# Designs tried in a protein design run: peptides against a protein of PDB entry 4Z63. Part 66

Target 1, 334 residues: chain A of PDB entry 4Z63
Amino acid sequence: LCLGMNDLTGNIPEDLFHLKRLNLLGIQENRLSGSLSREIRNLSSLVRLDVSWNLFSGEIPDVFDELPQLKFFLGQTNGFIGGIPKSLANSPSLNLLNLRNNSLSGRLMLNCTAMIALNSLDLGTNRFNGRLPENLPDCKRLKNVNLARNTFHGQVPESFKNFESLSYFSLSNSSLANISSALGILQHCKNLTTLVLTLNFHGEALPDDSSLHFEKLKVLVVANCRLTGSMPRWLSSSNELQLLDLSWNRLTGAIPSWIGDFKALFYLDLSNNSFTGEIPKSLTKLESLTSRNISVNEPSPDFPFFMKRNESARALQYNQIFGFPPTIELGHNN

## One batch from the design tools (peptide; made by RFdiffusion4, then SolubleMPNN)

Design b2_p13_2_s4 (from b2_p13_2, 6 letters changed)
Fold by OpenDDE base, seed 1:
Structure b2_p13_2_s4 (fold): chain B 334 residues (1-334), chain A 13 residues (1-13)
Amino acid sequence: as target 1 above (334 residues)
Amino acid sequence: PSYIFVDASEEVR
């Protein structure tokens, strides 16, 4: 049943939950309100539940133990409160959980040992607090993780050295500390291609440790951290780099010539730093901007990117990395 | 100041 993208209001009729054979319920992008009914438990054949972009409130019902076939739960952009229900946090069938842009709170707890099928987790823009869950690497299929804009404190857990499944990771604006430790840990994530750390590590030094290596890194975003230091030499070994944003930091020194050697680099923002010297001539020879056709069909994170222009302005949303225009921003340096 | 930067942090609705 697909009723998305309408102007439906009120609550879901309870009789809808009598549809025992229903595999897909899509009611997204409406004005549905109230609590999400516990009677969802009656939809025992449910594979996909999309209630996103509504006005739902209250706690998410703890009924997911009665939904053994549920693979996709999309509840982003609602008013849900409380935590992740225990049955949801233990779901062995769930592949994708998207609860971004809600008011979920408390400590983030997932039973990753039970969540054997979870491959995408989006909990961005919630009110989770405490530390990052150390057991996330136990979610052995977890590839896409957005935990941005939560009140996580402290450091990236040491256990994330073993996060082999991790490919796309955003921790943007989550009050994280110790960028040196974070990068030192995350470099061990051999499948990591996208790393977003914007609005963290405020005033720390960007490490220039030549022992750091991110072999498969395509997207690095560490903007607006007030980071000190220089362009890190270790980044020069990330030959697959496509997007780099280090804007709105306090980085100094020259922009190194190797920045133009990235064959796939099509988006570079180093603006609003304290870089000095000349613009490297190698930037004028970026293959991605000259002769190379960039494949627009490359996998992207499930979470959206945002180009923010003002703290009060609506950000531009990009659902894929190649949605970004080819860009070289070097403005507002010394 | 106008901030132009990439983020993956959504504004609250």
Scores: peptide ipSAE 0.428, ipTM 0.883, DockQ to the pose 0.309
Fold by OpenDDE base, seed 5:
Structure b2_p13_2_s4 (fold): chain B 334 residues (1-334), chain A 13 residues (1-13)
Amino acid sequence: as target 1 above (334 residues)
Amino acid sequence: PSYIFVDASEEVR
């Protein structure tokens, strides 16, 4: 049943929960309000539940133990409060959980040993607090993780050295500290292609440790951290780099010539730093900017990117990395 | 100055 993208109001009719053979319920992008009914437990054949972009409130019902076939739960952009229900945090069937842009709170707890099918987790823009869950690497299929805009004070857990499934990771604006430790840990994530760390590590030094290596890194975003230091030499070994944003830091020194050796680099923002010297001539020879054939078929994160152009303007949403225009921003380095 | 940076955090509406 697909009823998304309408102007539906009120509550879900109770009779809908008698549909025991229903595999898909999509009621996204409406004006549905109130609590999400516990009677969703009666939808025992449910594979996909999409209640995103509504006005739902209250706690998410703890009934997911009665939904043994549920693979997709989409609840982003609602008013949900409380924590992740125990039955949801223990779901062996769930592949994708998206609860971004809610009011969920408390400590983030997932039973990753039980969540054997989880491949995508989006909990960005909530009120989770405490530390990052150390057991996330136990989710052996978890590739996409957005935990941005929560209050995860402290450091990236040492256990994340074992996060081999991790491909796309955002911790933007989560009050994280110790960028040296974070990068030292995350370099062990062999499948990591996208890393977003914007609005963390306030005033720290960007490490220039030649022992750091991110072999498969395509997207690195570490903007608006007030980071000190220079362009990190370890980044030169990330030959697949496509997008680099280090804007709004306090980085100094020259822009190195190796920045133009990245054949796939199509988006570069080094603006609002303290870089000196000449613009490398190699930047004028970037193949990605001269040839139209950027292979569009590369895997992208499930979480959206946002570009803020003005403090007062609505951020532009980009659902894919290739949605970004080819860009070289080197402004405001004086 | 254009305050342009990439983020993965949505503003709460």
Scores: peptide ipSAE 0.377, ipTM 0.875, DockQ to the pose 0.334; fails the geometry check
Fold by OpenDDE base, seed 3:
Parts: sequence; C-alpha cells; structure tokens
Structure b2_p13_2_s4 (fold): chain B 334 residues (1-334), chain A 13 residues (1-13)
Amino acid sequence: as target 1 above (334 residues)
Amino acid sequence: PSYIFVDASEEVR
C-alpha cells in the first residue's frame, strides 16, 4: 500500500493494521501526526515500512520482534523522541534503518551481533549524545553509516580499525575531536570510499603523515573545521579520489601539483583557506573535467549530501555524488 | 560571508 506524497492528516486508520498480508506500507510525505501505533505489530508480513516525512511524534513502538520479515524501516523527518526501541536494535531481518532528522536522544545502542543483516544506518540529525558506539564494527554487513549532527563527544573508537564493511561514513557536525586519531583509525577501513567529517575538529591541525593511506577513498569532505596545516601528502596516494572539499579551513602553503594527478577528481573545493603560490597547471589537465565519461554507475552513499551556501539559506541537497557539477573552487585564498 | 561547503547533515526544519 503506497499512499505517499498526499495531504493525508490525522492518524493511521486502525483497520489498516488488519492487513496481515501487507508487505509494503508507504505513507511517506503526508501530514500524519500523533504516535506511531503499536498495532503495526499486526502487520507480520511487512518487508518495508516507510513513514518518513510526516508529523509523527512520541516514541517508536517496541514491536519489531513481531515483524520478522522487516528489511526496510524509513522514518526520517518526523518528531520521534526517545531511543531506538530494543526490538529494533536487535532486529535480525533489518537491512536498512533510516531515522534521520528526528528528536531521538540518549546513548546510541545497537545490538550489532543480532543485527546480522544491517547494511545501512542513517541516524543523522538527532539528539543522540555520549560516545560513538564501539560495537558498530560488529555489524558485519554495515556499509553505509550516517551519524552526522549528533553530539558524539570524544574520538572515533579504536574498534573502528576493524570496521571492514564500512564504505560510506558521515560524522559531520558531531562534536568530534582528534582528527589525527580519527584518520589513523579510519585508514584501516579498507572499503571506505566516502568520508565526511565537516564541522568537527575545530582548530586542530590536519595531519601531514605520509604513513596515512586511504586506498579506496573517492570522497573526502572535511570542510569548515578551521583546520591548520597544509595539503596533506598522504592524500596523494588516494588515486580514486573524485570529490575533495577542504573549504573553510585555515590551510596554508601551496596547492601541490599532485592534486591534478587524480584522474577521477571532478569536484575540488579548497576555497576560503590561506593557500598561497600559483595555481598548479596540472589542474587544467584533469581528465574528469575534460572528458564527458563520468562513470555514472558507481555506488553512492544512501545519505544525501548538502551544499550549504549561507546559514540562512536552504541547503541544496544532492542525492548522488555525481549530482555535483564539475567544480574547481579556489576562491578566497590569500 | 557566504559559507559554501559540502555537508552531510540536514538542518532541522
């Protein structure tokens, strides 16, 4: 049953919960309000539940033990409060959990040993606090993780050295500290292709350690951190780099010539730094900017990117990396 | 100053 993108108001009719054979319930993009009914437990055949973009409030009901076939739960952009219910945090069937842009709070806890099928987790823009959950690497299939815009004070856990499944990771604006430790840990994530660390590490030095290596890194976003230092030499070994944003930092020195050696680099933002010297001639030879053959078929993160222009302006949403226009931004340097 | 940068966090509406 798909009733998305309407002006539906009020609560879900109780009779809907009698549909025991229902595999898909999509009621997204409405004005449905109140609590999400615990009677969802009666929909024992549910594979996909999408309640996103509504006005739901209250706690998410702890009924997911009654939904043994549930693979997809989308509840982004609601007013949900409380924590992740225990049955959801222990779901062995769940592949994707999206609860982005809610008011969920407390310590983030998932039973990763039970969540054997979880491959995508989006909990961005919530009120989670405390530390990053050290046991996330125990979610052996977890590929996509968005934890942006929460308050995860401290450092990236050492356990993330073992996060082999991790491919797409956003920790943007999460009050993280110690960029050197974070990069030192995350370099061990051999499948990591996308890393977003914007609005963290305020005023720290970007490490220039040649021992750092991100073999499969395609997207690196570390914007608006007030980072000091220079263009990091270790980045030159990330031969698959497609998108680099280091804008709104305090980086100094020259833009190195190796920045033009990235064959797939189509988006470069180094603006609003303190770079000096000449623009490398190699940037004029970037193959990705001269050839139209952008490989459109590459997997992208499940979480969206945003281009923020002003604090007061609505951010532009990009659902795919290749949605970004080919860009070289070097403005507002010294 | 116009802050143009890439982020992966939604502004709370």
Scores: peptide ipSAE 0.429, ipTM 0.885, DockQ to the pose 0.311; fails the geometry check
Fold by OpenDDE base, seed 4:
Structure b2_p13_2_s4 (fold): chain B 334 residues (1-334), chain A 13 residues (1-13)
Amino acid sequence: as target 1 above (334 residues)
Amino acid sequence: PSYIFVDASEEVR
């Protein structure tokens, strides 16, 4: 049953939950309000539940143990409060959980040992607090993780050295500390292609440790951190780099010539730093900007990117990396 | 001053 993208109001009729053979319920992009009914438990054949972009409130019902076939739960952009229900946090069938942009709170806890099918997790823009869950690497299929804009604090857990499945990771604006430790840990994630760390590590030094290596890194975003230091030499070994944003830091020194050696680099923002010297001539020879053959079909994160102008302005949303225009931004340096 | 940067966080509605 697909009733998305309407102006439906009120709550879901209780009789709808008698549809025991229903595989897909999509009621997204409406004005549905109230609590999400516990009677969802009656939809025992449910594979996909999309209640996103509504006005739902209250706690998410703890009924997911009665939904053994549920693979997709989309609840982003609602008013849900409380935590992730225990049955949801233990779901062995769930592949994708998207609860971005809610009011979920407390300590984030997932039973990753039970969540054997989880491959995508989006909990960005919630009110989760405390430390990052150390057991996320136990989710052996977890590829896409957005935990941005939560009230997390502290450092990236050491256990994330074992996060082999991790490919796309956003921790932007989550009050993280110790960028040296974070990068030192995350370099062990050999499948990591996208890393977003914007609005963290305020005033720290960007490490220039030549022992750091991100072999498969395509997207690195560490903007608006007030980071000190220079362009990190370790980044030169990330030959697949496509997008780099280090804007709005306090980086100094020259822009190195190796920045123009990235064959796939099509978006570069180094603006609003303290870089000095000449613009490397190699930037004028970036193959990605001279050749139109951008493969639009490359895998991208499930979470959206935003181009922000300020904290109060509506950000431009980009759902795909290749949605970004080819850009070289070097403005507002010395 | 207005600034533009890439992020992966949205504003709470």
Scores: peptide ipSAE 0.417, ipTM 0.880, DockQ to the pose 0.294

Design b2_p13_3_s1 (from b2_p13_3 with E6G Y11T)
Fold by OpenDDE base, seed 2:
Structure b2_p13_3_s1 (fold): chain B 334 residues (1-334), chain A 13 residues (1-13)
Amino acid sequence: as target 1 above (334 residues)
Amino acid sequence: VVFSSGSSWITTE
């Protein structure tokens, strides 16, 4: 049953929950309000539940133990409060959980040992607090993780060095500290291709440790951190780099010539820093800008990217990395 | 749509 993208109001009719053979319920992008009924437990055949972009409130009902076939739960952009219910945090069937842009709070807890099928998690823009859950690497299929805009004080857990399934990771604006430790840990994530760390590590030094290595890194965004230091030498070994945003920092020194050696680099933003010297001639010869072969089918993060000018301004949304225009931005430097 | 990266940064929030 798909009723998305309408102007439906009120609550879900209770009789809808009598549809025991229903596999897909999509009621996204409406004006449905009230609590999400616990009677969803009656939809025992449910595989996909999409209630996103509504006006739902209250706690998410703890009935997911009665939904043994549920693979997809999309509840982004609602008013849900409380935590992730225990049955959801222990779901062995769940593949994707998207609860971005709600009011969920407390410590983030997932029983990753039980959540054997979880591959995509988007909990961005909530009110989770405490530390990052140390056991996330125990979610052995977890590939896509957005935890942006929560209050995860402290450092990236040491356990994340074992996060082999991790490919796409955003911790943007989550009050993280110690960028040196974070990078030192995350370099061990063998499948990591996208790393977004914007609005963290306030005023820290970007490490220039040649021992750091991100072999498969395609997207690195560490913007608006007021980071000091220079263009890190370790980044030169990330030969697959496609997008680099280090804008709005306090980076100094020259832009190194090796920045033009990245064959796939099509988006470079080093603006609003304190770089000096000449623009490397190699930047004018970037192959991706002269001959762009974009693969539309290239794997990308499940979470959207946003181009923000300030905290209050409406951001431009980009659902794919290649949605960004080819860009070299070096403005507002010395 | 006018895009100006010089006055913007990328996030996922």
Scores: peptide ipSAE 0.508, ipTM 0.816, DockQ to the pose 0.492
Fold by OpenDDE base, seed 4:
Structure b2_p13_3_s1 (fold): chain B 334 residues (1-334), chain A 13 residues (1-13)
Amino acid sequence: as target 1 above (334 residues)
Amino acid sequence: VVFSSGSSWITTE
C-alpha cells in the first residue's frame, strides 16, 4: 500500500493493520500525526515500512519482534521521542533503519550481535547523548552510518578499528574530541570511502602523521572545526580522493603541490583558512576538471549531504557525491 | 579551472 506524497491527516486507521499479507506500507510525506500504533505488530508480512516526513509523535512502539520480515524502516523527519525500542534494536531482519531528524534521546544502544542484516543506519539529527556505542562494529554488515548532530561527547571508540564493513561514516556536529585518536582508529576501517567529521574537535590540531593511511578514501569532510596545523601529508596517499572539504578551519602553511595529483578530485574546498603562498600549478592540471568523465553510477552514502552557510538557513541537499559541481574554493585565506 | 571563494561547508545533519 503506497499512500505517500499526499495531504493525509490524522492517524492511520486501525483497520489498516488487519492486512496480514501487506508487504509494503508507504505513507511518507503526509501530515499524519499522533502516535504510531502498536497494532503495526499485526502486519506480520511487512517488509517495508515508510512513515517518513510526517507529524508522528510519541515513542516508537516496541513491536518489531512481531515483524520477522521487516527489512526497511524509514521514519525520518517526524517527532518521535524516547529511545530505539528494544525489539527494533534486536531485529535480525532489519537491513535499513532511518530515523534521521527526530527527537530520539538517551543512550544509543543497538544489539549488533542480533542485528545481523543491518547495513544502513541513519540516526542523524536526534538527541542521543552519551558515548558512541562501542559495539557498532559487531554489526557485521553495517556499511552506512550517519550519527551526525547528536551529543556523543568523547572520543571514537577503539573498537572501531575492527569496523571492517564501514564504508560511509558521518559524525558531523556530535561534540567529538581528539581528532588524532579518531583518525588513528578510523584508518583501520579498510572499506571506508566517505568520512565526514564537520563541526567536531574544536580548536584541535589536525595531525600530520605520515603513518596515517586511508587507502580507499574518496570523500573527506572535516569542515568548521577550527583545526590548526597544515595540510596533512598522510592525505597525499589517498589516491582515490574525489571530494575534500577542509574549509572553515585555522590551517596554515602552503597548499602543497601534491593536491593536484589526485586524478579523481573534482571538489576541493580549502576556503576560510589561513593558507599562504602560491596556488599550486598542479591544481590547474586536475584531470577530473579537464575531463568530465565522472561515473554517475558510483556507490554513494545513503545519507544526504548538505551545503550549509549558517546554522539557521536551510541547506542545499545533495543526495549523491557527484551532485556537487566541480569546484575549487580557496577563498578567504591569508 | 575556476577558483572561487567559499562561504559554505558540507555536513550530513
Scores: peptide ipSAE 0.520, ipTM 0.829, DockQ to the pose 0.730
Fold by OpenDDE base, seed 3:
Structure b2_p13_3_s1 (fold): chain B 334 residues (1-334), chain A 13 residues (1-13)
Amino acid sequence: as target 1 above (334 residues)
Amino acid sequence: VVFSSGSSWITTE
């Protein structure tokens, strides 16, 4: 049953929850309000539930133990409060959980040993607090993780060295500290291709440790952190780099010539730093910018990217990395 | 849509 993208109002009729054979319920992008009914428990055959972009409020009902086939739960952009229900946090069937842009709060807790199928998690823009859950690496299939705009004080857990499944990771604007430790840990994530750390580590030094190595890194975004230091030498070994945003920091020194050696680099933003010297000639020879075939069909994070102009403005959403135009931004430097 | 990255930064918020 697909009723998305309408102007439906009110709550979901209770009789709808008697559809025992229903595999897909999509009611996204409406004006449905009230609490999400506990009676969703009656949809025992449900595989996909999309209630995103509505006006739902209250706590998410703790009935997911009665939904043994549920693989997809999309509830982004609602008014849900409370925590992740225990049954949801223990769901062995769930592949994707998207609860971005709600008002969920408390400590983030997932029983990763139980959530054996979870591969995508988007909890960005909520009110979770405390520390990053140390047991996330126990979610052995968890590939996509967006935890941006929560209040996860402290450092990236040491356990994330073992986060082998992690490919796409964003912790933007989550009050994280110790970038050196974070990078030192995350370099062990051998499948990591996308790392977004914008609006963290305020005023820290970007480490220039040549021992750091991100072999598969394609997307690195560490913008607006007021980071000091220079262009990190370790980044030169990330030969697959496609997008680099280090804008709005306090980075100094020269832009190194090796920045032009990235064959796939199509988006470079070093603006609003304190770089000096000459623009490397190698930047004019970037293959990705000289080729007309700028769009490659490659795997992308499940979570969206946003181009933020300021904290108060609505950001432009980009669903894919290659949605960004080919860019070299070096403005507002010394 | 006018794109100006020089006045913006990327996030996932």
Scores: peptide ipSAE 0.516, ipTM 0.820, DockQ to the pose 0.483
Fold by OpenDDE base, seed 5:
Structure b2_p13_3_s1 (fold): chain B 334 residues (1-334), chain A 13 residues (1-13)
Amino acid sequence: as target 1 above (334 residues)
Amino acid sequence: VVFSSGSSWITTE
């Protein structure tokens, strides 16, 4: 049953929950309000539940133990409060959980040893607090993780050295500290291709440790952190780099010539720093900007990107990395 | 809408 993208109001009719053979319930992008009914438990054949972009409130019902076939739960952009219910945090069938842009709070707890099928987790823009959950690497299939815009104060857990499944990771604006430790840990994530750390590590030094290596890194965004230091030499070994944003920091020194050696680099923003010297001539030879037909059909993260002009302005949303225009921005380096 | 990237930064949330 797909009723998305309408102007439906009120609550879900209770009789709908008598549909025991229902595999898909999509009621996204409406104006449905109130609590999400516990009677969802009656939909025992449910594979996909999409209630996103509504006005739901209250706690998410703890009924997911009665939904053994549920693979997809989409509840982003609602008013849900409380935590992730225990049955959801222990779901062995769930592949994708998206609860971004809600008011969920407390400590984030997932039983990753039970969540054997979880491959995508989006909890961005909530009110989770405390530390990042140390057991996330125990979710052995977890590839896509967005935990941005929460209050996960402290450091990245040491256990994330073992996060082998991690490919796409966003921790933007989560009050994280110790960028040296974070990068030192995350370099061990051998499948990591996308790393977004914007609005963290305020005023810290960007490490220039030649021992750091991100082999598969395609997207690195560490903007607006007031970071000191220079262009990190370790980044030169990330040969697959496609997008780099280090804007709005306090980085100094020269822009190194190796920045033009990245064959796939199509987006570079080093603006609003304190770089000096000449613009490397190698930037004029970037193959990605000179060749017309880069049909890059590469996997992208499930979470969107946003380009913000200022803190108060509405951000432009980009659902795909290649949605960004080819860009070289080196402005405002005084 | 012409967007100037020089006054912007990328984030995810």
Scores: peptide ipSAE 0.460, ipTM 0.808, DockQ to the pose 0.490

